# Designs tried in a protein design run: peptides against a protein of PDB entry 3NZW. Part 284

Target 1, 212 residues: chain A of PDB entry 3NZW
Amino acid sequence: TTTLAFRFQGGIIVAVDSRATAGNWVASQTVKKVIEINPFLLGTMAGGAADCQFWETWLGSQCRLHELREKERISVAAASKILSNLVYQYKGAGLSMGTMICGYTRKEGPTIYYVDSDGTRLKGDIFCVGSGQTFAYGVLDSNYKWDLSVEDALYLGKRSILAAAHRDAYSGGSVNLYHVTEDGWIYHGNHDVGELFWKVKEEEGSFNNVIG
Target 2, 222 residues: chain B of PDB entry 3NZW
Amino acid sequence: QFNPYGDNGGTILGIAGEDFAVLAGDTRNITDYSINSRYEPKVFDCGDNIVMSANGFAADGDALVKRFKNSVKWYHFDHNDKKLSINSAARNIQHLLYGKRFFPYYVHTIIAGLDEDGKGAVYSFDPVGSYEREQCRAGGAAASLIMPFLDNQVNFKNQYEPGTNGKVKKPLKYLSVEEVIKLVRDSFTSATERHIQVGDGLEILIVTKDGVRKEFYELKRD

## One batch from the design tools (peptide; made by RFdiffusion4, then SolubleMPNN)

Design b2_p29_7_s4 (from b2_p29_7, 12 letters changed)
Fold by OpenDDE base, seed 3:
Structure b2_p29_7_s4 (fold): chain B 212 residues (1-212), chain C 222 residues (1-222), chain A 29 residues (1-29)
Amino acid sequence: as target 1 above (212 residues)
Amino acid sequence: as target 2 above (222 residues)
Amino acid sequence: MFTKVPPVKPVPQPDVPSSTPASNLLWEL
């Protein structure tokens, strides 16, 4: 898996691959590694598919209960804290989760929290999470600027996942791309890695280790 | 070292059509190299036009199916005989599986039915309840033999339009029920030739708006 | 609620051999 999220002047970009594996077996190429918690809040999945899917769905229910009780949307800080507190209660039970909680509130603006099954909770501007994270960081860190246009930021997110999909055997399938703004998240499509690779190679003159 | 799990072999296969879905399974049940039964059905009509199979350790599979059937019954009691939708069934099965997260059911679970729009639906589960809706899925012993075939024949992977020099992919389209049945039969026939845990019989459950139909075909008994 | 949530801590269970295909069936991301 490779997931990433970063903040920039235009909000948040979230990009993820879609491969699931069971050992050496490619279990799926079409897994949704972004949970749409609400129109303003996303969760990303890395690690155990069931652990992430189950608990992030549960988190969505907790976020909805907060909205009903408090008559306002939950903060990204509070949502991430709920998840962090939960996984911390299961510490040592063998949960495997590397998640990013990305969203917008009027109070916080665009916000990213990293939450993992070790109980780590970090606020930050840039995270890559998964087996391909180092490959994604190689591209992302080399090209990241706060002042990126929305178009350039979307491309950078997509391109960073593509780099990871190319080098990490456990990443691939497609890139799912999101842009989070004050108006909520916008889905920017599913991009097949096979088609995307050849397009990017031709347009950039990149991936010169592949001849064809 | 005590191993609470067995492996009863077998293979299951789900394919979603436009207005139907198919869930098929062989009827062989084995332990190690011994055939326990040549006819032990592993695909079940669970009511509400939902068919289910949980392949792997048969004791766990049977327990899971029984729990789900009971869940359907209680859903009717609690919701004034409301039909359980396939997506709600999938969520329910996730909770059944994940409820045993620390002592999992040793099974690959597939359900098939129609979604709320009347479109064919197949959902597959890992042992702890991750799930995905797919057009096709193979599970069990010969899944590694069948799944690549389904990728090619259902999802048209690596197929291109003739004369395009590999530049135009074969367009996705739904298969007819007859085409799906043919693919299922070819899949199981081929798997039986190459895998000792697959054979004896093939039971196919076809879900349409009119209900669940069953078909049976003989496989090799070697 | 259709079923109980997992317990906060795992209940002691029989050892599952690491060589069993169980681990090979779990989807990882």
Scores: peptide ipSAE 0.376, ipTM 0.774, DockQ to the pose 0.233; fails the geometry check
Fold by OpenDDE base, seed 5:
Structure b2_p29_7_s4 (fold): chain B 212 residues (1-212), chain C 222 residues (1-222), chain A 29 residues (1-29)
Amino acid sequence: as target 1 above (212 residues)
Amino acid sequence: as target 2 above (222 residues)
Amino acid sequence: MFTKVPPVKPVPQPDVPSSTPASNLLWEL
């Protein structure tokens, strides 16, 4: 898996691959590694598929209950804290989760929290999470600027996942791309890695380690 | 070391069509190299136009299917005989599986039915309840033999339009029920030839708006 | 000061306890 999220002047970019594996077996190429918790809040999935899917879905329910009780949307800080507290209670039980909770509230603005099954909870501007994270960071860190245009930021997110999909055997399938703004998240499509690779190679003159 | 799990072999296969879905399974049940039964059905009509199979350790599979059938029954009691939707069924099965997260059911679960729009739906589950809606899925012993074939024949992977120099992929389209049944039969006949845990019989459950139909075909009995 | 975003540790591939037969069937992301 490779997931990433970063803050920039235009909000948050979230990009993820879609491969699941069971050892050396490619279990799926089409897994949704982003959960749409609400129109303003996303969760990303890395680690155990069931652990992430189950508990992030549960988190969605808790976020909805908060909205019903408090008559306001839950903060990204509070949502991520609920998840962090939960996984910390299961510490040592063998949960495997590397998650990012990404969203917008009027109070916080665009916000990203990293949460893992060790109970780590980090607020930050840039995270890459998964087996391909180092490959994604290589591209992302080299090209990241706060002042990126929305178009350039979307491309950078997509391009960083593509780099990870190219080098990490456990990442691939497609890139799912999101832009989070004050008005909520916008889905920017599913991009097949096979097609995207050749397109990017041709347009950039990159990936010259692969003969076209 | 005590191993609480067995492996009863077999293979299952789900394919979603436009307005139908199929879930098929062989009827062989084995332990190691011994055939326990040549006809032990593993694909079940669970009501509400939902078919289910949980392939792997048969004791766990049977337990899971029974629990789901009971869940359907209770759903009707609690919700004034409301039909359980396939997506709600998938969520329920996730909870059944994840409820045993620390002592999993040793099964690959597939369900098939129609979604709320009347379109064919196949959901597959890992042993602990991750799930995905897909157009096709193979599970069990010969899944590694069948799944690549389904990628090619259902999802048209690695197929290109002739004369395009490999630039235009073959467009995705739904298969007819007849085409799906042919693919299922070819999958299982081929798997039977190459895997000792697959054979004897093939039972196919076809879900349409009109209900569940069953078809049976003989497989090699070696 | 570049707040070193700590490298998010690669999600340890769940050491699905190799001891459960189900380990080879668990989906990892």
Scores: peptide ipSAE 0.374, ipTM 0.759, DockQ to the pose 0.373; fails the geometry check
Fold by OpenDDE base, seed 2:
Structure b2_p29_7_s4 (fold): chain B 212 residues (1-212), chain C 222 residues (1-222), chain A 29 residues (1-29)
Amino acid sequence: as target 1 above (212 residues)
Amino acid sequence: as target 2 above (222 residues)
Amino acid sequence: MFTKVPPVKPVPQPDVPSSTPASNLLWEL
């Protein structure tokens, strides 16, 4: 898996691959590693597929209950804290989760929290999570700046996942791309890695380790 | 060391069509090198136009299917005989599986039916309840032999339009029920030739708006 | 008020041998 999220002047970019594995077996190429918790809040998935899918779906229910009780949307800080508190209660039980909770509230602005099954909870501007994270960071850190245009930021997210999919055997399939703004998240499509690779190679003159 | 799990072998396969879905399984049940049964059905009509199979350790599979059938019954009691949708069934099965997260059912679960728009639907589950809706899925002993074939023949992977120099992929299209049945039969006959845990018989459950139909075919028995 | 998720008492998990056959079937992301 490779997931990433970063803050920039235009909000948040979230980009993820779609491969699931069971050892050396490619279990799926089409897994949705982003949960749409509400129109303003996303969760990303890395680690155990069932652990992430089950508990982030549960988190969505808790976020909805908060909205019903408090008559306002839950903060990104509070949503991530609910998940962090939950996984901490299961510490040592063998949960495997590397998650990012990404969203926008008027109070917080665009916000990203990293939450893992070890009980770590971090607020930050840039995270890459999964087996391909180092490959994604290599591209992302080299090209990131706060003042990116929305177009350039979307491309950078997509391109970073593509780099990870190329080098990490456990990442691939497609890139799912999101832009989170004050008005909510916008889905920017599913990009097949096979097609995207050749397109990017041609347009950039990159990936010269592969003879076309 | 005591192993609480057995392996009863077998293989299952789901394919979604446009307005139908199929779930197929062989009828062989084994333990190690011994054939326990040549006809032990492992694909079940669960009501509400939902078919289910949980392949792997048969005791766990049977337990899971029984629990799901009970869940369907209780859903009708609690919701005034409302039909359980396939997506709600998938969520229910996730909870059944994840409820045993720390002593899992040793099974690969597949369900098939129609979604709320009348489109064919197949959902597959890992042993602890991760699930995905897919166009096709193979599970069990010969899944590794069948799944690549389905990628090519259902999802048209690695197929391109002639004369395009590999620039235009073969377009996705739904298959007819006859085409799907042919693919299922070819898959199981091929798997039977190469895997000792697959054979004897093939039972196919076809879900349409008109209900569940069953077809049976003989497989190699050696 | 943080609704205390009732501590699910860790049911003593039988030492599922790390090599449970189920581990090979688990999907990882």
Scores: peptide ipSAE 0.387, ipTM 0.778, DockQ to the pose 0.225; fails the geometry check
Fold by OpenDDE base, seed 1:
Structure b2_p29_7_s4 (fold): chain B 212 residues (1-212), chain C 222 residues (1-222), chain A 29 residues (1-29)
Amino acid sequence: as target 1 above (212 residues)
Amino acid sequence: as target 2 above (222 residues)
Amino acid sequence: MFTKVPPVKPVPQPDVPSSTPASNLLWEL
């Protein structure tokens, strides 16, 4: 898996691959590794598919209950803390989760928290999470600027996942791309890695290690 | 070291069509190299046009299917005989599986039915309840032999339009019931030839708007 | 001020509890 999220002047970009594996077996190429918790809040999935899918869905329910009780959307800080507290209660039970909780609230602005099954909870501007994270960071860190246009930021997110999909055997399938703004998240499509690779290679003159 | 799990082999296969879905399984039940039964059905009609199979350790599979059937029954009691939708069934099965997260059911679960729009639906589950809706899925012993074939013949992977120099992919299209049944039969006959845990019989459950139909075919009994 | 986000450790691949044969069937992301 490779997931990433970063803050920039235009909000948050979230990009993820879609491969699931069971050992050496490619279990799926089409897994949704982003949960849409609410129109303003996303969760990303890395690690155990069931652990992430189950508990992030549960988190969505907790966020909805908060909204109903408090008549206000939950903060990104509070949502991430709920998940962090939960996984910490299961510490040592063998949960495997590497998640990013990404959202936009009027109080916090664009916000990203990393949460993992070890109980780590980190606020930050840039995270890559998964087996391909180092490959994604290589591209992302080299091109990241706060003042990126929305178009350039979307491309950078997509391009970073593509680099990881190319080098990490456990990442691939497609890139799912999101832009989070004050008005909520916007889905920017599913991009097949095979087609995207050749397009990017032609347009950038990159990936010269592959003879086309 | 004590292993609480057995492996009863077998293979299952789900394919979704436009207005139908198919879930098929062989009828061989095996332990190691010993055939326990040549006819032990593992694909079940669960009501509400939902068919289910949980392939792997048969004791766990049977337990899971029974729990799901009971869940359907209780759903009717609690919701004035409301039909359980296939997506709600998938969520329910996730909870059944994940409820045993720390002592999992040793099964690959597939369900098939129609979605709320009347379109064919197949959902597959890992042992602890991660799930995905797909057009096709193979599970069990010969899944590694069948799944690549389904990728090619259902999802048209690695197929291109003639004369396009590999630039235009073969367009996705739904298969007819007859085409799907043919693919299922070809898949299982091929798997039977190459895997000792697959054979004896093939039971196919076809879900349409008119209900569940069953078909049976003999497989090699070697 | 860019808050230095500490390097996120790779999500530990779920050590599917090696104790259950189900480990080979569990989906990992």
Scores: peptide ipSAE 0.372, ipTM 0.758, DockQ to the pose 0.351; fails the geometry check

Design b2_p29_8_s1 (from b2_p29_8, 14 letters changed)
Fold by OpenDDE base, seed 3:
Structure b2_p29_8_s1 (fold): chain B 212 residues (1-212), chain C 222 residues (1-222), chain A 29 residues (1-29)
Amino acid sequence: as target 1 above (212 residues)
Amino acid sequence: as target 2 above (222 residues)
Amino acid sequence: STFLDPNALAKFAKGTAIEKELFERMSAQ
């Protein structure tokens, strides 16, 4: 798995691969590793698929309850704290979660929290999470700027996942790409890694270790 | 160490068509090298045009299916006999599975039906309740043998347009009911030849807008 | 046992482990 999220002048980019594995077995190439918590919040999945999928969906319900009670959208900080508190209650029980809670509120602006099953909760500007995270960081950190255009930021997210998919055997399938703004998240499609690889290789002259 | 789980073998296969879905399973039930039954159905009509199979440890599978059927009944009771949608069924099954997160049902679960738009739908679950809607999924003993074949024949993986030097994938298209049934039969026939835990009979449940149809075919008994 | 055995996971648990580390942890148990 490789997931990433980063803040920039245009909001948040979220990009993830779609491969699921069971040991050496590729269980799926089409897993949705972004959970649409609500129209304004995204959660990412790494570790145990069921743990992430179940609890991030549960989080969506908690967020809705908050909106009903408080008559306002929940903050990203509060949403991530709910999840963090939950996983902390299960500490030592064997949950496996490495998630990013991403959203944009008027009060907070573009906001990313990393939350994992070890009880870590971190606010930050850039996170890569999963077995391919180091490969993604290699591309992302080298090209990241706050002032990226939306187009360039989307490409950078996609390109970083591609790099990880190329080097990490546990990452691949496709890239799912999201842009988070104050008005909510926008899905920017599913990009097959195979097709994307050849396109990028041709356009950039990258991946020279592979003979065309 | 005490192992509370058994493995009863068998294989299941779901394929979603355009306006139909198929869920198939062999009828062999086995423990180790001993055939317990040559005809033990593992694919069930659960009502509301939903078919379900939970393959692996048969006791857990039967328990899960029973719980789901009860859930359907309660859903009708609570919602004035409203039909349970396939997506709601998937969510319900997730709760059933994840409710035993720390002592899982030892099964690979697949359901099939029609979505709210009348399109074929197949959902597959891991033992703890992660689920995905897919066009096809094999589960059980011969899943590793069948799934690559399904990827090739349903998802057209590793099929390219001629003359494109492998750069253009074959476009996806829906298969007809007849094509799917043939594919299922061929898959199970092949699996039976290579895997001792698959054989005896093949039961296919076909879901359409008109309801659930069952077909049965014999497999090798060796 | 919180997790199924590695053999069972490979056979049945298609979506449980999406990370190498999780699988390795289960395999070591």
Scores: peptide ipSAE 0.023, ipTM 0.783, DockQ to the pose 0.079; fails the geometry check
Fold by OpenDDE base, seed 4:
Structure b2_p29_8_s1 (fold): chain B 212 residues (1-212), chain C 222 residues (1-222), chain A 29 residues (1-29)
Amino acid sequence: as target 1 above (212 residues)
Amino acid sequence: as target 2 above (222 residues)
Amino acid sequence: STFLDPNALAKFAKGTAIEKELFERMSAQ
């Protein structure tokens, strides 16, 4: 798995691969590693598929309950804290979760929290999470700047996942790409890694380790 | 170390068509190298045009299917006989599986039916309840042999148009019922030739708007 | 069990021995 999220002048980019594995077996190439919690809030999934899917779906329900009770959208801080508190209750039970809670509220602006099953909760501007994270960071950190255009930021997110998919055997399938703005998240499509690889190789002259 | 799990072998296969879905399973039940039964159905009509199979440890599979069938009954009771949608069924099954997260059902679960738009739907589950809607899925002993074949034969493109928030899918080419049945039969025939835990019989449940149809085919009896 | 990260196994191993065995069996299929 490779998931990433970063803040920039235009909001948040979220990009994830879609491969799931069971040991050496590729279980799926089409897993949705982003949960759309609400129109303004996304959760990413890394680690155990069931743990992430179950608890982030549960989180969505808690966020909806908050909105119904308080008549306001839940903050990214509060949503991430709910999840963090939950996983803390299961500390030592063997949950495996590495998630980013990404969203926009009027109060917070564009916000990213990293939450994992070890009890870590971090606010930050850039996170890559998963077995391919180091490969993603290699591309992302090298090209990141706050002043990226939306187009360049989307491409950078996509390109970083592609780099990870190329080098990490546990990442691949496709890139799911999101842009989070003040008006909510926008889905920017599913990009097949194979097709994207050849396109990028031809356009950039990159990936010269592959002859084609 | 206490091992509460057995492995009864077998293979299951789900394929979603345009306006239908199929869920198939062999009828062989085995323990180690001993055939317990040559005709033990493992694909079940659960009502509401939902078919289900949980392949792996048969005792766990039967327990899970029974619990789901009970859930369907309770749903009808609570909701004035409202039909359970397949997406709601998938969520229910997730909760059943994840409720035993720390002592899982040793099964690969697949359900098939029609979605709310009348389109074929297949959902697959891991033992602890992660699930995905797919065009096709094989589970069980010969899944590793069948899936690569299905990937080539079933046009599965999970592509969405950018900016549509995942609501607009690219056009998919669907197979006919006859083509799917042929594909299933060929898959199981091939699996039987290569895997000792697959054989004897093939039961195919076909879900359409008109209900569930069952077909049976003989496989190799080795 | 399906994993989104190979390191998830290490975390599962902190849980039940049964989960580890299940994972190993599922991975070997």
Scores: peptide ipSAE 0.109, ipTM 0.802, DockQ to the pose 0.159; fails the geometry check
Fold by OpenDDE base, seed 1:
Formats: C-alpha cells, sequence, structure tokens
Structure b2_p29_8_s1 (fold): chain B 212 residues (1-212), chain C 222 residues (1-222), chain A 29 residues (1-29)
C-alpha cells in the first residue's frame, strides 16, 4: 500500500493506490483506500483492510452524530481524536491501521492528521503511509512546494503514487486521486497504473530502466 | 499447534452480469484427503434475491449463513417487510464478520444479487469483513487457478486490440447469462482436473429480476 | 485476511493468541 496526503496553497491532495494483498497473493487491484467520511472529510487506509474499513466507516457515523448533536460539522482534530481514542482502547488487541484523516473546516482550514493503531496521532503538512511510503516521499519531497497550482499538485500526488507502485510489490492497481477544498472533496478519478506508467514514461522520459 | 479451524475445501465463484448475477460452488466437502460428502451444497438462497456462500471451514460457513438469514428476517420485522438491498446486505455481513474480529469465521464469503438499479452485483468478503463490490470473484481451494482465468475472460485483463502493440485494451463487454454459465462450468471443470478438493457436483444459483434459479451439473468424482 | 500493508499480516497473526484464549473461554461455557 501507498497512501499520501499533503497540504498546499490550494487545499489538500490525497492520493492512494488500490492493491490489496494476502501474503504474496494479490487479493485485489481495485480496493478503495479512501473512505469518504463526509463531504469535507476523508480517511485513508493502510494496514488491515477490515480494521480500516470498519472503523473509518464507524468514524463516519460518529461524525454524523456530532453534526446532529452540535449543529456543526466536526473538526478534523476532533474526528482524528475519536479514531485515535478508539484504537487506543484496542491497544495490544492486534488492530492494524495507518490512516490519514484529511479535511477542511472554516475554523481549521485544510488539515491532515496521521493516526495509527500504535496510538500515534500527528498533525502535519505532508504524510506518506504504507509499504511504498519511502518511494512516494522520494518523488513528493523533491517536488513539493506550498505554492503548487492545483493541477501541478494533483499531478504530483498521482506521480508519487506511481513511483511507489513501480517499486513496491505491495502497491499497484490504480491511483485514486482527491482534492480537498473549503467546499469539500473532489474526486479526480481512477488512474490505471499501467496506462499511467507508459504515459509518464513517454512524457517525462522517466523509468529508463524499463524497455518499452 | 492449536488450530480451531478445519478446512473443508471446495471452491466458489461469483460473476455479475448486466442484469443478473451468478454464484456457484462445488458440492465436494473434504477433510485433508478424505471426502466427507460428494453432495454438500454451499450456495444458498437467503431471500430478497440474495444468494450467499461462505467457503472454508464449513461449520463457520454454515453458522455465518444462518446468522445472515436470521438477519434478513429481523430486517423485515424492523422495516415493515422492506426488501433488503444487496449493499445493505453487504454491510450487515461485514458487521457479522467483524463482530468476531478476534476469533474470525474462517471463510471466504461471496454474495450475489441485483443492486437498486437492477444491475448484477457481487460482493466478496475476507474472514474479518473487509469487502468490495466486484465483477467477479473466486474463493476457496481453486481460487488461485480460477481467478486469472476470470480476469482474462470476464474483465478482459491482458487482452489488447490487435495491431496496437498492447497499448489499447480490449473494450469491456457484458456477458450473457449463457456465456457466464459456460464460463462457470468451464472454470469448475478445469479446477476439478487440477485440484483434489474440487469435484463431484456444481450448483449454480442465477439471480435475475424474476428471482433465483438453480442449476446443477455433475463434475468429475475422482 | 486482506491486507493493505505487509506488516498488517504480522500484527494479525499475533492475534492468534487472543483467538485461542477466546475459544477456550467459549468452550468452557
Amino acid sequence: as target 1 above (212 residues)
Amino acid sequence: as target 2 above (222 residues)
Amino acid sequence: STFLDPNALAKFAKGTAIEKELFERMSAQ
């Protein structure tokens, strides 16, 4: 798995691969590793598929309850804290989660929290999470600027996942791409890694180790 | 080493069509190298045009299917006999599976039916309730043999337009019921030839807007 | 089980001890 999120002048980019594995077996190439918690809040999934899918969906319900009770959207800080508190209750039980809670509120602006099943909760501007994270960081960190255009930021997110998919055997399938703004998240499609690879190779002259 | 789980072998296969879905399973039940039964159905009509199979440890599979059937009854009771949608069924099954997250059902679960738009739907679950909607899925002993075949024949993976140097994918096309049934039969016939835990009989449940139809075919008994 | 990270499998496998204890408790009931 490779997931990433980063803040920039235009909001948040979230990009993830879609491969799931069972040992050395590719279980699926089409897994949705982004949970759309609400129109303004996304959760990413790494680790155990069921743990992430179940609890991030549960988180969505908790966020809705908050909205009904408080008559306002839940903050990204509060949403991430709910999840963090939950996984802490299961500490030592064997949950496996590496998630990023990404959202936009008027109070906080664009916000990213990393939350994992070890009890870590971190606020930050850039995170890559999963077995391919180092490969994604290699591309992302080298090209990241706060002042990226939305187009360039979307491409950078997509390109970083592609780099990870190329080098990490546990990452692949497709890139799912999101842009989070003050008006909510926007889905920017599913991009097949194979097709994207050849396109990028042709346009950038990258991946010269592959003869095509 | 303590192992609370058995493995009863077998294989299941779901394929979604345009306006139908199929869920198939062999009828062989085995422990190690001993055939327990040559006719033990593992694909079930659960009502509301939902068919279900949970393949792996048969005791866990039977328990899960029973719980789901009961869940369907309770759903009707709580919601004035409203039909359970396939997506809601999937969510319900996730809760059943994940409710035993720390002592899982040792099964690969597949359900098939029609979505709210009347389109064929197949959902596949891991033992702890992670699920996705897919066009096709094989589970069980011969899944590793069948899935590559399904990827090729249903999803046209690794099929390209002639003369494009492998750059243009073959366009996706819906298969007819007859084509899907043939594909299922061919898959199980091939699996039976290569895997000792697959054989004896094949039951196919076909879900359409008109209800659930069952078909049975003999497989090799060796 | 399906995993989104190779390390997830290792964590899940550790849960086997919990499964055993739970099974023993359930069987004793």
Scores: peptide ipSAE 0.095, ipTM 0.788, DockQ to the pose 0.063; fails the geometry check
Fold by OpenDDE base, seed 2:
Structure b2_p29_8_s1 (fold): chain B 212 residues (1-212), chain C 222 residues (1-222), chain A 29 residues (1-29)
Amino acid sequence: as target 1 above (212 residues)
Amino acid sequence: as target 2 above (222 residues)
Amino acid sequence: STFLDPNALAKFAKGTAIEKELFERMSAQ
């Protein structure tokens, strides 16, 4: 798995691969590792698929209840804290979760929280999470700037996942790409890694370790 | 070390068509090297055009299917006989599975039906309730033998347009009911030849807008 | 302790793990 999220002048980019594995077996190439909690809030999934799907869906319900009660959108800070408190209650029980809660509120602006099953909760500008995270960081950190255009930021997210998919055997399938703004998240499609690889290789002259 | 789980073998296969879906399973039930039954159905019509199979440890599978069928009844009771959608069924099954997260059902669960737009749908679950909607999925003993074949024939993986040097994928195309049935039969025939835990009979449930149809085919019995 | 058997779980087509670390941890138990 490789998931990433980063803040920039245009909001948040979220990009994830779609491979699931069982040891050396590729169980699926089409897993959705982004949960659309609500129109303004995304959660990413790494670790145990069931743990992430179940509890992030539960989180969505809690966020909705908050909005119904308080008559306002839940903050990203509050949403991430709900999840963090939940996983803390199960500390030592064997949950495996590495999640990013991404959203944009008027009060907070573009906001990313990392939450894991060890009880860590971090606010930050850039996170890569998963077995391919180091490969993603290699591309992302080298090209990241706050002032990226939306187009360049989307490409950078996609390209970073592609780098991870190429080197990490546990990452691959496709790239699911999102842009989060004050008006909500926008899905920017599913990009097959194989097709994307050849396109990028041709355009950039990259991936010279592969002859084709 | 005490193992509360058994393995009754078998294989299941779901394929979604354009306006139909199929869920198939062999009828062999085995423990170790002994055949318990040559005809033990493991694919069930659960009502509301939803078919279900939970393959692995048969006791767990039967328990899960029973619980889901009960959930369907309760849903009708609570919602004035409203039809349970396939996506809602998937969510319900997730709760059933994850409710036993620390002592899971040892099963691979697949359901098939039609989505709210009348399109074929297949959902696959791990033992603890993670799920995904897919075009096809094999589960059980021979899944590793069948899935590569399905990827090629249903999803056209590794099929490319001629003259593109493997750079342009062949476009996806839906298969007819007849093509899917043939594919299922061929898959199970091949699996039976290579895996001792698969054989005897093949039961196929076909879901369309008109309801659930059942077909049965004999497999090798050795 | 959980009753999860990674070997038994791996027998099923869809694994629980989307991360290498999870699978490794489970296999070590």
Scores: peptide ipSAE 0.026, ipTM 0.787, DockQ to the pose 0.062; fails the geometry check

